Peptides against a protein of PDB entry 6J54. Designs and how they scored, part 152

Target 1, 223 residues: chain A of PDB entry 6J54
Amino acid sequence: NENLFASFIAPTMMGLPIVTLIIMFPSLLFPTPKRLINNRTISIQQWLIQLTSKQMMAIHNQKGQTWSLMLMSLIMFIGSTNILGLLPHSFTPTTQLSMNLGMAIPLWSATVFTGFRYKTKTSLAHFLPQGTPALLIPMLVIIETISLFIQPVALAVRLTANITAGHLLIHLIGGATLALLNINTMTAFITFTILILLTILEFAVALIQAYVFTLLVSLYLHD
Target 2, 42 residues: chain B of PDB entry 6J54
Amino acid sequence: QFQFTGIKKYFNSYTLTGRMNCVLATYGGIALLVLYFKLRSK

## One batch from the design tools (peptide; made by RFdiffusion4, then SolubleMPNN)

Design b2_p17_7_s3 (from b2_p17_7, 10 letters changed)
Fold by OpenDDE base, seed 2:
Structure b2_p17_7_s3 (fold): chain B 223 residues (1-223), chain C 42 residues (1-42), chain A 17 residues (1-17)
Amino acid sequence: as target 1 above (223 residues)
Amino acid sequence: as target 2 above (42 residues)
Amino acid sequence: ALEETLAKILEKILDLL
């Protein structure tokens, strides 16, 4: 089992943690444009950012759109780290639950407190759905309160579990493929094909998880 | 649209104010219960 | 999904009442 999780150990070089460098590396892939007409790659990147920004901010009012920069930076960070994590023998920081909790808890807290600050009545009323029978009100309020506190955990665990599970599968199937090369080349080819398909799926999952994480944070802000 | 009279005016599950009051009442009740048991154990 | 499930449960309870 230690061999299975060896890829999830935080890498160090000469006793120095390189995790910080790994976390900062994705930022280098998103350079700020200097020209009015940028390179094709930068233009495509900006176009994607604009599209995602429009989609995410369409849910929010003008007050909620103040968070656009932070939410877009969040999705870009999570998305880029997740995609880069799919590189062979790469370490994905978002596979670390501690990191995801470190991201989810403050963002969730910020959204909840922002809600209470600017929309106190609506936020308090959110603990009780409309049309609840009078006898069920106390229990439902308790359940909704518990649900609220589960949200940051759910955000972190969802992201961590999806990315980690994908990485585990890639490593397992990859290892199996290598092992089968010496046993049966045809079977190894099949497993390799599965690995490729899985890798493509994980690319999609990586982007989806980044989007879902950011979307849920934005949704909690809207409420 | 909803005509509530009496206590239902302040505590209802349909209006925003009513829902807020219900939530506050629930939290207040729980707080009082916790306080009661805490004082009772002392 | 949870909210939808809760809503459905509430609807069922309301139908029973």
Scores: peptide ipSAE 0.064, ipTM 0.782, DockQ to the pose 0.016
Fold by OpenDDE base, seed 3:
Structure b2_p17_7_s3 (fold): chain B 223 residues (1-223), chain C 42 residues (1-42), chain A 17 residues (1-17)
Amino acid sequence: as target 1 above (223 residues)
Amino acid sequence: as target 2 above (42 residues)
Amino acid sequence: ALEETLAKILEKILDLL
């Protein structure tokens, strides 16, 4: 079991944590454009950013669209870190619940406070669904309040659980494949095929979770 | 579209203002209850 | 009448915020 979770331990060099460098590394993969017509990689990146920005900001007014830079940076960060984490024996910072909570709580708080600042009436009204019978109002307001405070937890746990579970499964199946290489080659081949399919799925999950995380933050801002 | 009279005009679950007032009233009631129990021990 | 006036004042304040 120690070997199973070894990939989730923060790496160090000479006693110094290199997690900071790992977190900053994805930034190097997205250089700023300097030319009118950039190379293919940067052009694709810009195209993707434009598409995602248009999609996410379509639900926001002009004030909400000011958050576009933050939301796009967030999705790029989470997405890139998740994809890099799928490399063999790589450390994924987003598997750490502390990191995801560190991202989720401030962003959630910012959205909630922004809502109260600019849409006070609407924000307060969200604690009571429209058309609620009068007798159920106090109970429902309490439930809705609790639901609000669960949002940052659910946001962080969702991302962490999905990425962590995927990593664990890849490591387990990969380890099983290696163990079966000397026992039964045919079974090892089947397990390896499953591993490949799972890896493809995890690539999709990595991107989807980044998108969902950012989208939910955006939706909380819209509310 | 909704026509309310009296107290229902200010406390209803259909209008935005009514919903807001209901929420505030609920929080106010809870705060008063907490305050009551806190002061009751002393 | 007083309640309505207070409600209107409160609504105006909330609209400014």
Scores: peptide ipSAE 0.022, ipTM 0.717, DockQ to the pose 0.019
Fold by OpenDDE base, seed 5:
Structure b2_p17_7_s3 (fold): chain B 223 residues (1-223), chain C 42 residues (1-42), chain A 17 residues (1-17)
Amino acid sequence: as target 1 above (223 residues)
Amino acid sequence: as target 2 above (42 residues)
Amino acid sequence: ALEETLAKILEKILDLL
């Protein structure tokens, strides 16, 4: 079972970490537009970014729309890294809890502080739901405060757990397929079919997790 | 619009100001409680 | 109708998250 987690170890060559290069690689897949009418690939990318931007920023006012660039960059980064991580024996940085915490905590802090800065009264009032009986107010405020601090942890763990679980499952089924090639060809074919279906599912999961992560950050900003 | 009188005007769970004051009062109460136990431990 | 349906689905997903 130690071999299963080998793909989650930070890759190094000659003692130098390759993780930095892996993290930077997705940025090469999204070049900036230089013309009014760009290549088909760039045009599709821009169209997708515009659609996601309109959907995500529809709940925000003009001040909240300032975060559009950051939110779009975040979803593109997480989505691209997750998809690239689905390659067999590839290292996915988002499987590392430390990386996800490193993204979630600052973004969460930024949203919370932004809320307190521009909407102090509303942000403070958010710790107490409307219509709460007077006797439950102290306990509920404590619970809502704890809930707030759990948000960054939930963001990081959700992303990490979903991507990691997908990787483990792909590797296990992939390994089983290879082992069954010389034992039973029919069973190996069935296992391979399951692997393909699972890979398609994980592509969807990769995009959904990127979207959910970004959406929740946006919702925390909106309060 | 909810019309509250007396203490309920400042501390209620329906108005924005009332909710804010309740939160501040709760945090203040907890802080005083922690301070009390800290001083008592000495 | 489509937007409303998508909104309802999104609300259900958000409730689970």
Scores: peptide ipSAE 0.135, ipTM 0.741, DockQ to the pose 0.025
Fold by OpenDDE base, seed 4:
Structure b2_p17_7_s3 (fold): chain B 223 residues (1-223), chain C 42 residues (1-42), chain A 17 residues (1-17)
Amino acid sequence: as target 1 above (223 residues)
Amino acid sequence: as target 2 above (42 residues)
Amino acid sequence: ALEETLAKILEKILDLL
């Protein structure tokens, strides 16, 4: 059982953490374009970034558009790390809750403080939903305040849980497939097919979780 | 549009200003309660 | 430490299943 979770342990070589290099690796996959007409790969990447940027930032005003670079970099980072994490015997940094908290807390704080600075009235009003009965106002304000502080935790845990659960399931089914190879080859083949389908699903989950994480940060910014 | 009179103009759950004032009043009340208990304990 | 704790909790849940 301990071997199942060994894949989630931060890798080290000679006592030095390789995690830093793993985290930095996805940046190499997205080179900066220097030409008007770039390679097909770079062009596709830029096109995807533009599409996602337009879609995500459509709800923001000009001041919110300043966060476009930050949000796009975030989604590219999380998405690329999640996809790379699905490679065989790879380590996914986003399975580490500490990393996700390290991203969630500063971004959440920045969005909350930005909201209070530029839209103080709207931000304060957000603690009370519209149409609340008068007698429920104090309790609901308290609940909404608590909800605000839970946001960074929920953001980090959601990403961690979804990615970790997917990886765990792949490992479990993969291990079961290997175990069944010596017991029943036909059943092992079925299990292997399920593993392939699950892997495809996890690719989708990886991208969706990256998008959801970034989207929620964006929504917190918009309030 | 909503039109409130009296104290409902300042404290309501429909207008932006009303909601803000309700939130501030709630926080102010909590702060006063905490302050009261803190001063009483000394 | 937190990740290890979560891993242990998850392992315990898996043992129950």
Scores: peptide ipSAE 0.113, ipTM 0.751, DockQ to the pose 0.017

Design b2_p17_7_s4 (from b2_p17_7, 11 letters changed)
Fold by OpenDDE base, seed 1:
Structure b2_p17_7_s4 (fold): chain B 223 residues (1-223), chain C 42 residues (1-42), chain A 17 residues (1-17)
Amino acid sequence: as target 1 above (223 residues)
Amino acid sequence: as target 2 above (42 residues)
Amino acid sequence: ALDETLSKILSKILDLL
């Protein structure tokens, strides 16, 4: 089990500079367009970013659209890192809970404070659902307050757990496939098929988790 | 719509203002309780 | 074999960028 987890820890042991480079690497995958009609890859990328931007900002008013740049950069960063992390024996920074907390906590705090600053009444009213019996109001307000503070933790843990679990499963099935190649080729083939299906699923999960993370941040901002 | 009178006008779970006031009252009550226990310990 | 395949895919993606 330690060998499996070593794949998640070993790259960080190289030192902070290397980890920093790994984190910054996805930025190279998103070059800025310089022409009206760019290369096909860049055009598709920009089109995708535009579509996702429209979807994410559809729930926001003009004031909330100020956060569009940050939210889009966040989803692109998380998505790219998650996808790159699916490479064999690669290091995924988003598997580190510390990194996800480092993103979640500031963003969550910013959204909460922004909500209180510009939508004070709505934000305060959010602690009490409509139609609550009078006797349950104090307890429910407390519960809702606690729920608010759980949000950043849940946000970070959800992302980390989903990506990490997927990675572990891919490594385990992959390792089993390799081990079975010399034992039973038929079983190895079945295991390999499962690995392929799982990999496809993890690609989807990687994108979905990035979207969910960003969406929840956006929803917290909307309040 | 809802026509609340008296205390229910300011503290209700249906209107936005009422909900806000309830939340503030709850926090205020908790703060007072904490303050009470803090002063009692001295 | 899988590692090599993924590496090739990555290389192709990088070349397209």
Scores: peptide ipSAE 0.136, ipTM 0.707, DockQ to the pose 0.024
Fold by OpenDDE base, seed 2:
Structure b2_p17_7_s4 (fold): chain B 223 residues (1-223), chain C 42 residues (1-42), chain A 17 residues (1-17)
Amino acid sequence: as target 1 above (223 residues)
Amino acid sequence: as target 2 above (42 residues)
Amino acid sequence: ALDETLSKILSKILDLL
């Protein structure tokens, strides 16, 4: 059991919190452009950011587009950390529920409060779907209120669980592959193939979870 | 467009204002119930 | 509206898988 979760322990060296450096490291992979015509890699990055920004902000009005910088920074951060977490023996900060809650709760609260501030009537009306029978109104309002408060938890847990489960599975299959190398090479090869396929899947999951997390935050803002 | 009269004009599940009022009424009712039980326990 | 959007997103995710 200890071996299974060893990869999820926050790394420290000589008592110093390396986790802070790990969290800051992805920012180095996205340098700011300095030239009119940038390097190919930077140009591709900027192009991807522009495409994602257009997709994310297409839902929002002019006032909602004010959050574009925050949302794009969020998706870039989560996406980069998730992808880097797939490196061998790497530590993914987003596997920590505490970190995801630390991101989800403030962003969720900000979106909810922003909604109440600028769209008070609409935000209050969201607690009661249209066409609800009169007798079910109190119960439905309560349920919708509970649903609202579950949103940040679901947002954090979804991201954490999907990334963590992927990491666990990669480690388990990887360990099984190594164990089977001396027992049955054919089975080990099959397991290794599964590991490769799983790794590819986890790359997709890493990006999808980053996108979903950001999209849901954006969606809550749009109400 | 909606033909609501009387109290249904202010409390309905179709109009935006009506939905808002229903939500506020529900929260107000819950708050009053909580207050009632709190005062009753005292 | 949120459920519909989530359903659409889920469909897109499933298409990617």
Scores: peptide ipSAE 0.176, ipTM 0.792, DockQ to the pose 0.031
Fold by OpenDDE base, seed 3:
Structure b2_p17_7_s4 (fold): chain B 223 residues (1-223), chain C 42 residues (1-42), chain A 17 residues (1-17)
Amino acid sequence: as target 1 above (223 residues)
Amino acid sequence: as target 2 above (42 residues)
Amino acid sequence: ALDETLSKILSKILDLL
């Protein structure tokens, strides 16, 4: 059990936690551009940010577009941390539910409160779908209220579960591959092939989860 | 587009205002029920 | 409405994968 979950333990150096440094490390991978024509890597990064920004903010009005910086920073942070977490023996902060809850709850609350602040009538009306029969109104309002409070939990758990499950599978299949090297080389080769395919899938999952997390926060803001 | 009269004008599931009022009424009713049970224990 | 929008976006993402 210790070997299985060893990659999820918070790393320390001389008894001091280095998790803060790990969380801040992705910021170094995205330097601020200073030239009119930047390096290829920076240009690609800017292009990707512009595309994602256009896609995510197209749904929002001018007031909602003020959140563009926060949402783009969020997707860049989660995406970069998830991708870096797929490196061998790397620690992924987003595998910690506390981390994701710490992001989800404030962002969700901010979106909900913003909705109540600027779109009070629409936000309150959102608890009751249109065309609901009169007899079902109280029950449906309760259900929608519960649904609202489940949103931050679902947001955090979705990200945590998907990333954690991916890491666990990679470790399990990787461990099985190493164990089978001394038992049956052919079976180990098959397992290794599965591991490669799984790692490719997890790269996609890492990016998708970052996008979905940010997108849902954005959509909650839009209501 | 929808024409409602009487109480349906204020409490309906088709208009924005009507939906809002229904939600407020529901929360108000729940609050009153909770208050009733709390005061009943005293 | 939000669920419909999400479903459409997710469908597009799944199509890209």
Scores: peptide ipSAE 0.103, ipTM 0.780, DockQ to the pose 0.033
Fold by OpenDDE base, seed 4:
Structure b2_p17_7_s4 (fold): chain B 223 residues (1-223), chain C 42 residues (1-42), chain A 17 residues (1-17)
Amino acid sequence: as target 1 above (223 residues)
Amino acid sequence: as target 2 above (42 residues)
Amino acid sequence: ALDETLSKILSKILDLL
């Protein structure tokens, strides 16, 4: 089983962590536009960013729109890292819970504090859902308070679990395919086909998880 | 539209102000309870 | 440390399967 999880170990070179460079690498894929009409690649990127920005920030007012840059950078970062992680023999930083917590906790705290700062009444009211029976109010307020503190953990764990599970599954099926090559070629072909389909699915999951993570942060900001 | 009178005007689960007050009351009650136990232990 | 712990737990679960 050590071989199964070897791909999730943070890579090092000469005792220095390469993970820092891996985390910074996706930024090179998204250069800043310098022309009115850029090349096709940059134009597509800008179009996608604008599309997702309009979609995600539609629920926010002008003050919430100030978070557009941060949220778009977040989705681009997570999405790009997840996609790059699906390359053969690649390390995905987002499989590390520490990294996801490092993103989730500050963003969550910022959204919560921003909510309390500008919308104190509404934020406090969210601890009690509308229409709650009077007898259940104290218990529900406590539960909702606990739920609030679970949010950053849920964000990190959800992203980590989904990406890690996908990577693990690809690794397992891939290993099974290799093992079956010399045992039963027909079965190996079937497992290989499943691996291809699974890889396509994981590409979708990678993007979806990036979107969900960013969306939930946005929703917490909106409150 | 909901029209509340008396104590229900300030403590209800339907209006924004009412919900806020309920939350504050709950936190206040918990804080007082914790304070009571702390002072009792000493 | 947490990542290693989770990895170990996951490994144990996979051993049982």
Scores: peptide ipSAE 0.151, ipTM 0.773, DockQ to the pose 0.017; fails the geometry check

Design b2_p17_8_s1 (from b2_p17_8, 10 letters changed)
Fold by OpenDDE base, seed 1:
Structure b2_p17_8_s1 (fold): chain B 223 residues (1-223), chain C 42 residues (1-42), chain A 17 residues (1-17)
Amino acid sequence: as target 1 above (223 residues)
Amino acid sequence: as target 2 above (42 residues)
Amino acid sequence: MFEEIMKIYEYLVSLLS
């Protein structure tokens, strides 16, 4: 249904795609601090960034902490785009699987390559879990190899599916609420309550998915 | 520390080097099998 | 129901391209 999936179509203006502008818009929401004591909004933002940075970089060594800028920019980008996507009549770029794959595959390949570059023995050993019976070693190595290649796909699909499903449910329940207003006000009130609860959940999911995406990339770097 | 003797010293699922050797042996075996079937088909 | 499933499938395929 075009009406059902219309919100997921890439918007164009005057025949030109404006997706690039939408993708770049979150960068304007996070200005760099210029003063020792900034305003309250920027101070809260910087405080949150520092907290998330401390949490994510706690599992990394000094060499792994060089990725802090990229990982923090990634979580800020995905988080901001997901939150902005919850606005009415807005387009969420993270609902596009192509974009998520475009982020997941390079980051995954970079982490895997970095692992083989600096931790070759450990990276190769990760294809075989500790304590594996001797007879199961060949099969388990194959399974672990397949699992490695599924990681970027699973990473992208997880983000896309969660955000897309959430938006779809909001639209469906919202449409049902409007339709039920003219039929039965009591049932409409129930569906509206569900819509409110779902909207609150989607705000949480938007942030959690950004965190999980970045955390998994960070975890792959640690491996 | 684990005490392994013989083949288990080099091919085990507990030590880092042993696990690496098992992985390399597995890939080597698969490569040899692929090569065998490729040469047989010729 | 089958038509609706196919629409979802087509949408998912379109997201891959």
Scores: peptide ipSAE 0.023, ipTM 0.732, DockQ to the pose 0.018
Fold by OpenDDE base, seed 3:
Structure b2_p17_8_s1 (fold): chain B 223 residues (1-223), chain C 42 residues (1-42), chain A 17 residues (1-17)
Amino acid sequence: as target 1 above (223 residues)
Amino acid sequence: as target 2 above (42 residues)
Amino acid sequence: MFEEIMKIYEYLVSLLS
């Protein structure tokens, strides 16, 4: 086979990057409803949006529910891009750590600053769990501070690693299947079955990672 | 619910205010240490 | 017939590789 990481290279046409078009493409899949009773696709989309919004906003107060639009747009964007990235010969922008960091860091900083703005006392107290011995307070505060700064990195790396690993596995198993076709058809068939199952799993992972990413951002907002 | 007296009233790991003060004290101590080493090196 | 099926199989796998 060719380069194992060829699918992760930013696509270009006539020397111009098409990444911008790929990032904007998912927005075309979610049109705004105009009728009271829409078609099946829009109805399913609205149902999913309402379901996810209900789940995520259940833990937030009225002020926290103001973030619903941002969080829902985030999950829809990541979810749609991840699913579209599983299509053959497609590029997944979420496999780029730069993109995920570009989303995670601003959102994380916004949640942290919002917490300090409206819940200063609670946010500061969050660095020290209740019931800690007096001798361990300084050390634990430092650890919790470090943990806070690791949050955006972990958020971005988690999404990037899961999506990238999934794509790599699909390519590796696919390449192995092709190689085994000339050696043993039976083993190639088994490998192909695993490839199909893995592809189904990656579709689920794509949605789960979008949900987890948005959920964690929401939890950070909850403080 | 918690009955603290003296310094423990302001610096404890159980009350919200106490935890906040402990965190601020920790950061203040670290800042002072950094400042001390910075001034000492100069 | 078997050869044609194998061609389809190879094509499907090639889409994922």
Scores: peptide ipSAE 0.000, ipTM 0.643, DockQ to the pose 0.012
Fold by OpenDDE base, seed 5:
Structure b2_p17_8_s1 (fold): chain B 223 residues (1-223), chain C 42 residues (1-42), chain A 17 residues (1-17)
Amino acid sequence: as target 1 above (223 residues)
Amino acid sequence: as target 2 above (42 residues)
Amino acid sequence: MFEEIMKIYEYLVSLLS
């Protein structure tokens, strides 16, 4: 059990936490372009950022598109940290619930406060769906209010749970393959194939969770 | 557009103003209930 | 009296919109 959760312990060097350096490392992988014609890697990165920016900002008006820089930086940060975390013996900061809550709560509160500031009438009306029977209005308003406060928690827990569960499954199946290698080579080969398929799936999950996290933040801003 | 008369003009679940008023009325009612129990305990 | 109160309320709501 200690070996399973050892990868989630915050790494320390000489008694000092090195988590801050790990969090800042992905930002070094995305340098700002200085030339009109850049390297192949930078060109691909700019192309991907432009594609995702077009898709996410298509649903927003001019005022909502002001948040494009924040949303693009968020998806690149979470996506890069999740992919780097899949490397052997690596630490993923996004497995820490404190980090995800630290990102989710300020972003969620900012979107809610901006809504109440500029669209007060519409924001208050969102607590009651259209066409609700008169008898259900008080109860439904309370439910919608509770639902609003659960949004930042659900946003953080979703990211943490998916990444953590993925890492645990890789370790469990990896340990099973090593144990079965000494017992039956054929069954170990089957388990090893499942491990490879799972690792490919986790790469996809890492990117999808980054996209979903940013998309939900943008949707809350749109409302 | 929906045509409402009387109190339904201000409290309905179809117009934005009506929905807003229903939400404010609900919060106001809850606040008054909390205030009532707080004053009752004192 | 109710209509007069609601006129004041509508004015206040218009300031928030």
Scores: peptide ipSAE 0.006, ipTM 0.669, DockQ to the pose 0.016
Fold by OpenDDE base, seed 2:
Structure b2_p17_8_s1 (fold): chain B 223 residues (1-223), chain C 42 residues (1-42), chain A 17 residues (1-17)
Amino acid sequence: as target 1 above (223 residues)
Amino acid sequence: as target 2 above (42 residues)
Amino acid sequence: MFEEIMKIYEYLVSLLS
């Protein structure tokens, strides 16, 4: 079963890790516009970016919209890396928990610190929900404090778990399909159908997880 | 809006200032407890 | 089964490194 995790090992070429190149590769898929009216591909990309930007920034005030560039770059990066990771024999950097933590922790800390800097009273008040009974105030404040620190971990683990689990399932079902081809073609066809459906689902999950990750970061910024 | 008097004016779970004061009081209490145990262990 | 669980554990640890 060592082959199950072989796809998640950081690839090397000529003894040098090429993870950096893989991480930078999605950026090549989004060229910068040069003309007022671009070609169809760039126009569609810009349209999608504008739509997502409009939806995500609708929650934020004018001050929060300053983070639009970073949040949009984040969703495009995670989304593109996740989608590219679904290609056969491709390495997905977002399957690495270290990478996701590396993104989640700084972004979370930035949002928290920004909140404390500009809205100190409101940020401190968020540790205590409204209408809390007096006897439960100390305990609830502690729980909310712990919950705050769990946020970046939950954010990173959610992304890592969803992408990793999806890849593992595709690998397992794919392997099962190949094994069943020699045993029962009908059952193999069923498993193959499941594999196709799962692959389609993983495409959706790849985009959703990118959106959720960015949305939660944005939500923490809004609070 | 709620009108509070006495201690409830400063420590309540409904007003923003009251919630902030409750949070600060909780952290202050925890800090004092930790300080107490540290000083006691010396 | 235990060996498989340990492999998963090792993989998870490797993801953190």
Scores: peptide ipSAE 0.028, ipTM 0.734, DockQ to the pose 0.018

